# Ledger of designs, part 168: peptides against a protein of PDB entry 3PUK

Target 1, 227 residues: chain A of PDB entry 3PUK
Amino acid sequence: ERGLKSVVWRKIKTAVFDDCRKEGEWKIMLLDEFTTKLLSSCCKMTDLLEEGITVIENIYKNREPVRQMKALYFISPTPKSVDCFLRDFGSKSEKKYKAAYIYFTDFCPDSLFNKIKASCSKSIRRCKEINISFIPQESQVYTLDVPDAFYYCYSPDPSNASRKEVVMEAMAEQIVTVCATLDENPGVRYKSKPLDNASKLAQLVEKKLEDYYKIDEKGLIKGKTQS

## One batch from the design tools (peptide; made by RFdiffusion4, then SolubleMPNN)

Design b2_p21_5_s2 (from b2_p21_5, 11 letters changed)
Fold by OpenDDE base, seed 5:
Structure b2_p21_5_s2 (fold): chain B 227 residues (1-227), chain A 21 residues (1-21)
Amino acid sequence: as target 1 above (227 residues)
Amino acid sequence: MITYYDAENNIEREPPTSFLK
């Protein structure tokens, strides 16, 4: 038992691998930078083999076609990753795989989703969001993947205020995915001084948690848990 | 897990609200 790592792996197994699994079928799995780190943190190559993954490929690389195999894209909903996917399926001549299953780690913006839909919907068997945007470290430890978060959050320069808000939003998003993964709706605790960053982040998290459970897949609105 | 598109079931769904991002 690896605590949070085990929980994350179980969620990925259920949400991704079990969802697209077919008996006797092997798939190629495409990962981006984030999902490479994510899977590395919570599973081994042998685990992936057991889930029907024969080969792992980096989505950013110019890969050789394997047209007889289906591809499992486990990627972040970023323009870079989506563009790489589109290069694989964007045209008939460029199709690298038999079909695609796409699993986004987080909310896919409408613009990106529409771009995918318009370009290669016929090649896609599944397109889902699984809501895991953090890296588990230890039993109760995780890391956030938000570039320059520290810099903007602690920058005294008012010109960075707008970017700070974007960063805070991204951080709150990832925290909520942790809560969702653990099926918790915690009472958020924070230290307000000397800076109000923690307070602002807490407010964002609370708001997002409320929204999440209001429209969660189980239709359950959980009270605040002791965590 | 939120389904945006499922070709097998011919389902196309709009992404959920942007609160997750």
Scores: peptide ipSAE 0.028, ipTM 0.590, DockQ to the pose 0.640; fails the geometry check
Fold by OpenDDE base, seed 4:
Structure b2_p21_5_s2 (fold): chain B 227 residues (1-227), chain A 21 residues (1-21)
Amino acid sequence: as target 1 above (227 residues)
Amino acid sequence: MITYYDAENNIEREPPTSFLK
């Protein structure tokens, strides 16, 4: 294994760029806040050019139509990003690009997916869910994108217990995506703290890892890699 | 779960076999 950044980039190349690549075709790539950070962390513009991306646009910004070009949406499955996509293709008059390839960084909720399907299905060539929902850093370090995680995890207010659980689940999912990206099924280690947050998170991660690695890519049970 | 849509083959949801597909 090389650095986490290189691994992440390789996975993106395989899951996204190789999937939609057409010889001689250039695409406009639309990024949201998360994927901007993600790509910035693991590649350069020259790398994207090599993958057939001519220009990068921020999905949140008003953009001029380029109707002769197809667009690659590499975005998070959030209402905000999806809404921006829908504005790009929601009507013929609003259609900014020739067609769309959509790659979500995580599972897209049915509500959002159905919304896309109902409004823009004819404009979509690909719609896939990949699972890279973390930002790689140096030295095998990553950051999670879970809003208000600190607040809810450490809130003494019992009324936040439900939200805390949601946050824990989200964090666990993202951690599992790291493991999946690295093709590892590690044993989870944690340090006990006054609060049982670490323990609970560890349990969630372990459970999700078990579920994920129950069947490997070859349809076989995958054992743990003791990392 | 992985969602895959192809313009010619419609959308499919598959059990999670790979997080990177």
Scores: peptide ipSAE 0.025, ipTM 0.584, DockQ to the pose 0.297
Fold by OpenDDE base, seed 3:
Parts: structure tokens; sequence; C-alpha cells
Structure b2_p21_5_s2 (fold): chain B 227 residues (1-227), chain A 21 residues (1-21)
């Protein structure tokens, strides 16, 4: 049995590194907060070196140009990360790298994608959206990256109901990415007491799994598996 | 599902798998 970390690494290797690899070419890799945690959880620096990454940089920080090298952006599809990318390629005179390969950890909203396309499409060699938005911890354990999840899920204030729903949706989406990564359509188990949060989340996950597996990458319908 | 774009080809999008509202 392969641990979750190894499965996640293999997916990233296939979807990101193998996709943009060129023999003899080194790239600079730009990470944001989430992808830093993600890679730290499932690989070592030596692994990245083997994949042709010479150095990793934080996308949020001001960086010196390395105009002779191409850059691999492995980032979340957020306004903050996208804005930082745009600063790197927004003007010809301020272009920090030779070209960009962009890999988003989730679906990139059209607004952000169009903003990128309008500003620096000529600098982009590849742009992909992959589906991995969780952090593996152990063979059977992962963590979700949903800000303020605890506060909104357990808030008794009715005014937080809308935000609670958003948080639940985000959590459910990330759980579905785990299932997609593992290529499983599991039955959902939960502990409902003392609050109904787990039940609500389970319902969301169940619904999203059904929607996701209506059509797989090959256009096939998958049945439910055990978990 | 994966969305694909490169400099030579326009973006090819599979049906979106984002369920965020």
Amino acid sequence: as target 1 above (227 residues)
Amino acid sequence: MITYYDAENNIEREPPTSFLK
C-alpha cells in the first residue's frame, strides 16, 4: 500500500514536472503559501532537483530577475498569487524570467485567467489547472486549507450562516480532490454528534462526488467504491 | 479534470470540476 504522500507526489510529478520538462533545462519554481506547504509535505529538495528545479522562490516576495531562465509557477488560483505573477510579466521591461509555465492547484476563475491572458499571454508557454487542494499528512490522513473554517463552522451567530456555507463548500471541494487523486468514489462516513456539521459536510461531499464522477477524464462513469 | 493551455494552442477546457459557490 502506497502512502498518501507518495500518491500526491506522483500526481504532481506527472501533472506538473513531466508536463514541462525539457532535457538539460533548469527552471526556477515559484510557490505560494499553499503550494509551499503541499510540496513540503510530500517531497524533498533533492526530489525537486531531479525534476529540473534549480531554486524555489516565494511568489509573494520581491525577487531579482533571472531573465535567461524559464519559471515554473505552481500556485493557487487566487487574486494574490495571480497579481504577483502579473508583476513578474506585466511589462516587457520588467519581465523577470524568460517565460512562464503556470500550474494552478484548482480551477482558475475566468476573471483571473482572462486577466493573465490579456496582460502577458506571450510569456506563457503553458497553463494548466490541476486538481489537488489538500495537504497529505499520513497514509490515511490529510489536512484542508480553508481559512477560518473552525470559527464559522462552530459559530452560533446566524449572521455567519452564509460564510459557513462557503467554508463547507470549500472543504467539500478539497475532499473531492483527494478522492480524485486516489481515483476513488467512496461512501462517506461521519460522526454527526454533537453538532450537525459533519452531516452537512458529508452531504456536500456526497453530492460533489456524484457530480464529479458523472464524467471522468475519459468520459466514463464510475461507480462508488468503499472507504 | 485538467484544463490545458499552451502558447501555440488555445485553451482546451474540460467540464469544470469546481463546485465552489
Scores: peptide ipSAE 0.020, ipTM 0.567, DockQ to the pose 0.513
Fold by OpenDDE base, seed 1:
Structure b2_p21_5_s2 (fold): chain B 227 residues (1-227), chain A 21 residues (1-21)
Amino acid sequence: as target 1 above (227 residues)
Amino acid sequence: MITYYDAENNIEREPPTSFLK
């Protein structure tokens, strides 16, 4: 069987690199903190070179313009990353690159998307949302990238209840992206602990899985799988 | 599911598919 890392890489290759590939063309790839970790976990620089990436740049850093080259933005749909993109292509500053391909690792809120559209739509050749919001570790092991998740989930302070809920939602969403990547709709299993976090998370995951695997355009429903 | 925005910002949504083919 194939390991999770190879599955994730294949998904990225298909959804991102193959999607924007042009023969003989090199692109600059812009990464944020999450996508840097993601790519580092499932590929090597040589792999990226084979996909037509000449150099990787950190989107948060000040960069010199390369106006003759197109840029591939593989970033999370956060205000910080979007703001950095807008500085590269916004009307208030000269464009750093020839054009942009944007691939978000998760759902981009309408507010952020509309902000991009209003500012630099003419510079964008393609924009996609792909569902990869986790870091593969081993063949069947992954980690989530939810800041302060441990703190809020296990905080006894009732004032953190709302934040805990937000963290739980984020975790559940990332777990669902794993299931989607593996093409699985599993029955959720969890171990009970002194706290009800596992049960709550399980319920959220199940709900989000149901929402994700809804009836397609042909009226087909993906059934439950065992994993 | 993948959401696609083209150069004219048209949205197309693709249903879940297997990546293990």
Scores: peptide ipSAE 0.021, ipTM 0.546, DockQ to the pose 0.236

Design b2_p21_5_s3 (from b2_p21_5, 11 letters changed)
Fold by OpenDDE base, seed 4:
Structure b2_p21_5_s3 (fold): chain B 227 residues (1-227), chain A 21 residues (1-21)
Amino acid sequence: as target 1 above (227 residues)
Amino acid sequence: MITYIDEENNIVKEPPTSFLS
């Protein structure tokens, strides 16, 4: 019915909500900029209520503590989002919530993960990396979250070459997350003219797909699980 | 109108994060 949107929602439901669901328990959900857009694209507030979410809050904003409730962090694995999480749980005397379930939209670098463990491990009951780094627009359309991608990809300034490579790699990674979400290993088609950007991106995608399916699912479970 | 309450029936003072339309 909703095509890609429904697939994405189903993935989130399975990977996130079903994973931490406890009967009769409500949670506060913390979102960042990307996950706000992501959920907005594929679900409604009523859907979240059905999944046991009573309130959604922006992780970047100052929030009042709700110390009796557990928090579900559905966030991108970025320093900014992680730092906000750390502020919520980093101080023993100032924990904003009872405990945390963390779900990253993509691979969380070990450096960030270890930083979390070092300061907040006792508060974390679940930390999982899922693989959804895109926003579904419609049945067969999605967008990527790569800042300034167009600018760097099509910049004639040679000084932007290094950044262009970084951007393309990020794009490729996110495209792979789409494939993973759809359980597909597709052939990549592209139009190479007038620039070679599409060709380069295609090669990166193909390489990453090979790596992904060789290693199997990128979704990882880290940290501790409190039974 | 949706009222957001916690497990202890406290009304959340801050509005929830808005979804994109």
Scores: peptide ipSAE 0.008, ipTM 0.340, DockQ to the pose 0.025
Fold by OpenDDE base, seed 2:
Structure b2_p21_5_s3 (fold): chain B 227 residues (1-227), chain A 21 residues (1-21)
Amino acid sequence: as target 1 above (227 residues)
Amino acid sequence: MITYIDEENNIVKEPPTSFLS
């Protein structure tokens, strides 16, 4: 299957599940809001069972310790999700699981990574970034997870200009993850609207694509595609 | 809280009928 959902699932399977697979071992998987939506969009519970996931837990919720089991954290690199992880492993007496595998959906800022390293390094078996920060909807349609994007992008209030820039940058980053997932370096097309938001976003995407494909995942220089 | 993904890729609070299928 060549649909976007299938591509995303294959990427997750390879980057996450295959990476931490251990024969005969079951893991508890912790999801946040974004990854819940992500997995819901591209797999079934039976798929997760086949990958050695026994149950899925919400990282934001209070959970009972299962200290004999390892936990797979598939989460976004946000302060909220990281803080929840830290609460699970921050103290020796309150460690909820045997060990942790952490897979971030995007680049984890050094500040967050340092917090993790400082408090939980001994409990972490894996910590990787897989760069999938979008939700596949259809074969060629995806959505982004950027809170309040619509409000800030279309706000007439000039006081929101700084936040608008942050939102646009976040959107651009997520679009780049789509391109990376699809192994594409496309020219960016947009439709002009009353506001120049589309143009600005396109420029950000193009810049980030250029930076990303200087050296691809295989360590090779990748040329621009014609898509 | 245990979360499940049903046959229609919805997040649910209880196991779907086809949970193990």
Scores: peptide ipSAE 0.008, ipTM 0.360, DockQ to the pose 0.019
Fold by OpenDDE base, seed 3:
Structure b2_p21_5_s3 (fold): chain B 227 residues (1-227), chain A 21 residues (1-21)
Amino acid sequence: as target 1 above (227 residues)
Amino acid sequence: MITYIDEENNIVKEPPTSFLS
């Protein structure tokens, strides 16, 4: 089972569900737009049942309190998702759930993290970053969650040059998360025509891979893998 | 998106097709 979907699911299972699992306990799971797509791409509802999830709800929507149950927030580290979480736990008198386990799909900025700590730290049992920022499509195909990537990468407007760089950095970072998920340090392949965007992205990916594995291996760069 | 699973592990509300396929 070398499919990318299965690898992603195994990582989520280990990093999220196994981490907060308690025998005999069911949880409500809150998802945002990205994590809804992510889970839909790599698991079935039966899989979530086996992991102790009884209810799945959209974090953006108004929800009825279930004060006797703990909630698992599997969300992106965005102001929108964090604000919705804070609405659930910001008031001591009107908490939506018994307690919260928070798992971010990427690094949470200090500003957002501090905002959470300041308002509802006592309600949080776990707060972790699992670093999965892509959606698997096929065994070796995935999509990235980078808004307006197509527009900025191929825009002829010079005023978009700075945004193009930001987009490419984001794409490169997400590709590295794929490699980290697969535990691979691959050679980067790309189509160079018609534009040099692929070459630029490849350079960013290679640099970030080097940095990542240097840090991950405590100063040792992991050798190239075949993939 | 909202899906409920009862104590008998039955789906109470119909989930999105993506979770069933």
Scores: peptide ipSAE 0.009, ipTM 0.363, DockQ to the pose 0.022
Fold by OpenDDE base, seed 5:
Structure b2_p21_5_s3 (fold): chain B 227 residues (1-227), chain A 21 residues (1-21)
Amino acid sequence: as target 1 above (227 residues)
Amino acid sequence: MITYIDEENNIVKEPPTSFLS
């Protein structure tokens, strides 16, 4: 199959599963709310089994230790998910798993990373950012996961203006991750409505795309792709 | 140890009625 779902799956397979895969070794995978939705959108459990995942657990729930198995944390770089990880390895109690491989869906702030490093560095075998923070819906459609985006974007209350900007920034970042995943630098198109939300978002996306490709690891200057 | 798999072999947010432990 082709389309965005397949591309996302291949990206996850390469960036996450292939990165930590060891022949004959099974891992427990810990997911949060976003990554559960993400994987559900582009794979099935049988696919995960083929990648060496024996079971999946919710990071937010209390879990019994499986100390003989390594854990793959595929999670968002949020305080909530990080705190759950820290409880698994950073508490005075015995760690829940043998070791941890951490893959963040987006940039992890230094504050959170340093907190992890200070508490659990000896238990971490890998810690990477894979830059996938969107949900593919179909071959050419994806959705963003930004809490309360609708409320703040369409709130007439001027007191919410600052929060609206934060939401727009988050949305723009997720769109850029789509472009990065697809290796595209598209021209941004939008439909304007009475509010300038779409225009503002488009400008943020374009700015972030420029910044991203300026520091592209491949060192390539990419022109605009088909839109 | 929990596996969040529904009847269609999809990953689910919450454990379904029938799940593999």
Scores: peptide ipSAE 0.009, ipTM 0.349, DockQ to the pose 0.020

Design b2_p21_5_s4 (from b2_p21_5, 11 letters changed)
Fold by OpenDDE base, seed 4:
Structure b2_p21_5_s4 (fold): chain B 227 residues (1-227), chain A 21 residues (1-21)
Amino acid sequence: as target 1 above (227 residues)
Amino acid sequence: MITYIDKEKNIIREPPTSFLS
């Protein structure tokens, strides 16, 4: 039993592959750095084949056009990944695929979303934001992807305070995606340390969980789970 | 959150929908 990995895969299958599946249709799937790691952690190539993916391409690489095939972009909502997508569909001369299905691993900022909308909307068949911004490591273990989190969280330099807050927000958001994936609203547990990082993060997570379930449950606040 | 494509090929963002839906 893969535990969390299985759960993550099932969520991806439902949120992404089932969402864009057409019988008898094969798609090219474009992945970025994060989603490559994500899928590698929870599925095999054979699994992707079963989901109608014929080939996987790295979105960052220069790729040959396959204009007769639709592309499934499973990517992070980052400027880098979005820019690569835009290059694929930004102009007729650069259009590499027949159409695009875009699935972001998290909320896509309005700036990026609007950029996509303005440039490539006619090429997009589906655009969806899913909430999987973590890597399942083990049955009950996941990893967050927040660059330099450790440095800023534990930096004694007060000039890093602002960045620390940003990092905390990012981590909290990703933790919430785990909870969402597991359909859990846990009571957050933490241990006090010399710094109040754990407490601050816990507060952020709790707040974001409340917000998530408020929205997700049609205004209802889900009770705490045992996790 | 789920977005849709309208008849004019515009991306429409809907309010956040349940991830588990």
Scores: peptide ipSAE 0.028, ipTM 0.585, DockQ to the pose 0.228
Fold by OpenDDE base, seed 2:
Structure b2_p21_5_s4 (fold): chain B 227 residues (1-227), chain A 21 residues (1-21)
Amino acid sequence: as target 1 above (227 residues)
Amino acid sequence: MITYIDKEKNIIREPPTSFLS
């Protein structure tokens, strides 16, 4: 099985569930909007049960404390998700869970990382970036989750230029995570018309791929592959 | 700043800081 969904699931299983597995231990898993979509695209609830997840909670919602259980936060490295996590552990009040395992879907900005470190480092058993920031749709199809990407990329308003750049950077990073997940360093193909957005995005992707594969996740140098 | 992964797969930032069990 080489479908993108199965590849993604296998990576999550290895990078997240196997990483924090404790014999006989059940965890509460906290998901945000993106990771909810991600997991729903590549696994079933029964799969999560097999991985030691007893219940899934929405990180954005108010939740009752379950202080005897550890929590697995599988979340995007966004201010919103991080703030929700911090509310669970960062207050002077009792923390909601026994401890936390945090797995970010992408690089966590230093500002957010430092905020977490300053607030609740003692509650965190693991913190890892797993580099999966896309949604698998079909065997060879994925989607990106970048808010307002369409608006900014196709906006003729020059006042949106800075935001457009931010969006394109985010998109490029997510595309690179797909390549990393598939263990590929492909050439990038695009349609240049009618706008140059695709060309710019392609350049960003290529640059990020080059940077990533200087030293890959396993410390190996990866050559270019055919796309 | 750059990010490292230690032997225990914890994230280390510069200056080196990680979350340990």
Scores: peptide ipSAE 0.026, ipTM 0.526, DockQ to the pose 0.117
Fold by OpenDDE base, seed 1:
Structure b2_p21_5_s4 (fold): chain B 227 residues (1-227), chain A 21 residues (1-21)
Amino acid sequence: as target 1 above (227 residues)
Amino acid sequence: MITYIDKEKNIIREPPTSFLS
């Protein structure tokens, strides 16, 4: 199977589950809103069981401690998700789980990363960014999870201009993660009507692609691939 | 880039790698 869903699942399996796998060990997996959607789009519960996940918990919900088990946090690098993690390990109270493996779906700002490190580094066994921040829909179709993207992109209110730029940046970043996942550096195609949003987004994507492939493993610039 | 906490609980940034190559 060569579909985008299978590629995404394979990436998650390799980057997350294989990375923290221990024979005979079961883990509790904590998901946020985005990663719940992500995993639902590319795997089933039986797949997760095969990867050593005994139960899935919502990071936003109050949960009972399971102090004898390690926890696998597969979450987005947002203040909300990070704060929930810190409640599990960062308080002076007893931690909810034995230890934590953290895998972020995208770049985690240094400020948040340092906050985590300063608060509960001893409880963290792994902390990695895996750069998968999109939802696969079909073999070659994906969607983005950018809050209020539609609202800000199409808002006629000039006071929302700054927010629009933030949303555009976020979308561009997620598109780049798709390209990275597929190991592609495509030409960007867009329709400019009726608004200039598509053109702006295209420019951002191209710039970010250039930045991403400028410093690869070999320090080379990846050439353009067929879109 | 990929960031991780190493064995010494340090954050390390590494260049991106292709998993399809």
Scores: peptide ipSAE 0.023, ipTM 0.512, DockQ to the pose 0.236
Fold by OpenDDE base, seed 5:
Structure b2_p21_5_s4 (fold): chain B 227 residues (1-227), chain A 21 residues (1-21)
Amino acid sequence: as target 1 above (227 residues)
Amino acid sequence: MITYIDKEKNIIREPPTSFLS
């Protein structure tokens, strides 16, 4: 496939599957709601089989233990997904798999990391944040997964101001992950009328882009790729 | 970002990054 879907898939292959691959080894992959949509948008089941995934399980469901197999958790850094992971490994008697490789689609808050460390660090073989938190739709089109974004961004109720800021930050983070995935540092364009939501979001994106490239894996501050 | 479990089974981020404000 061409375009953004292919780029996303290649990044997932490199960041996730290549990272934990062992010859002849099969893994169970655990997905949450977001990563189910993500993988569905950019790969086929046959692709996952080629990457050594024998079965895909929903992390939210009660699952039977397969204690002889390692588990690959490709999940969003949310309390819900993390809690499900913790239920799989947090108790000695409740361990469902041999070991865990955990890959977060975005930055995982320290509070959640600390919770994982305190509960089941011994079961984790690898943990990474891979910064892919968007859904590719077409070659140049992607969607954001931010619940209630429309409602809060356009709510005239001042009582929703705090939640609006949270939503905008989440959207900005996802946009930045697209840029990071494409290895771009674009000039941000927006239309500020009639509301200033776009301006606020743009400022957040610019700030987060700056922060990302300041401390990126290459140690390089990348200049603007577009204006 | 690369996060790993050290010899003491602690999760370490290298380098430390955050998209969250």
Scores: peptide ipSAE 0.029, ipTM 0.529, DockQ to the pose 0.399; fails the geometry check

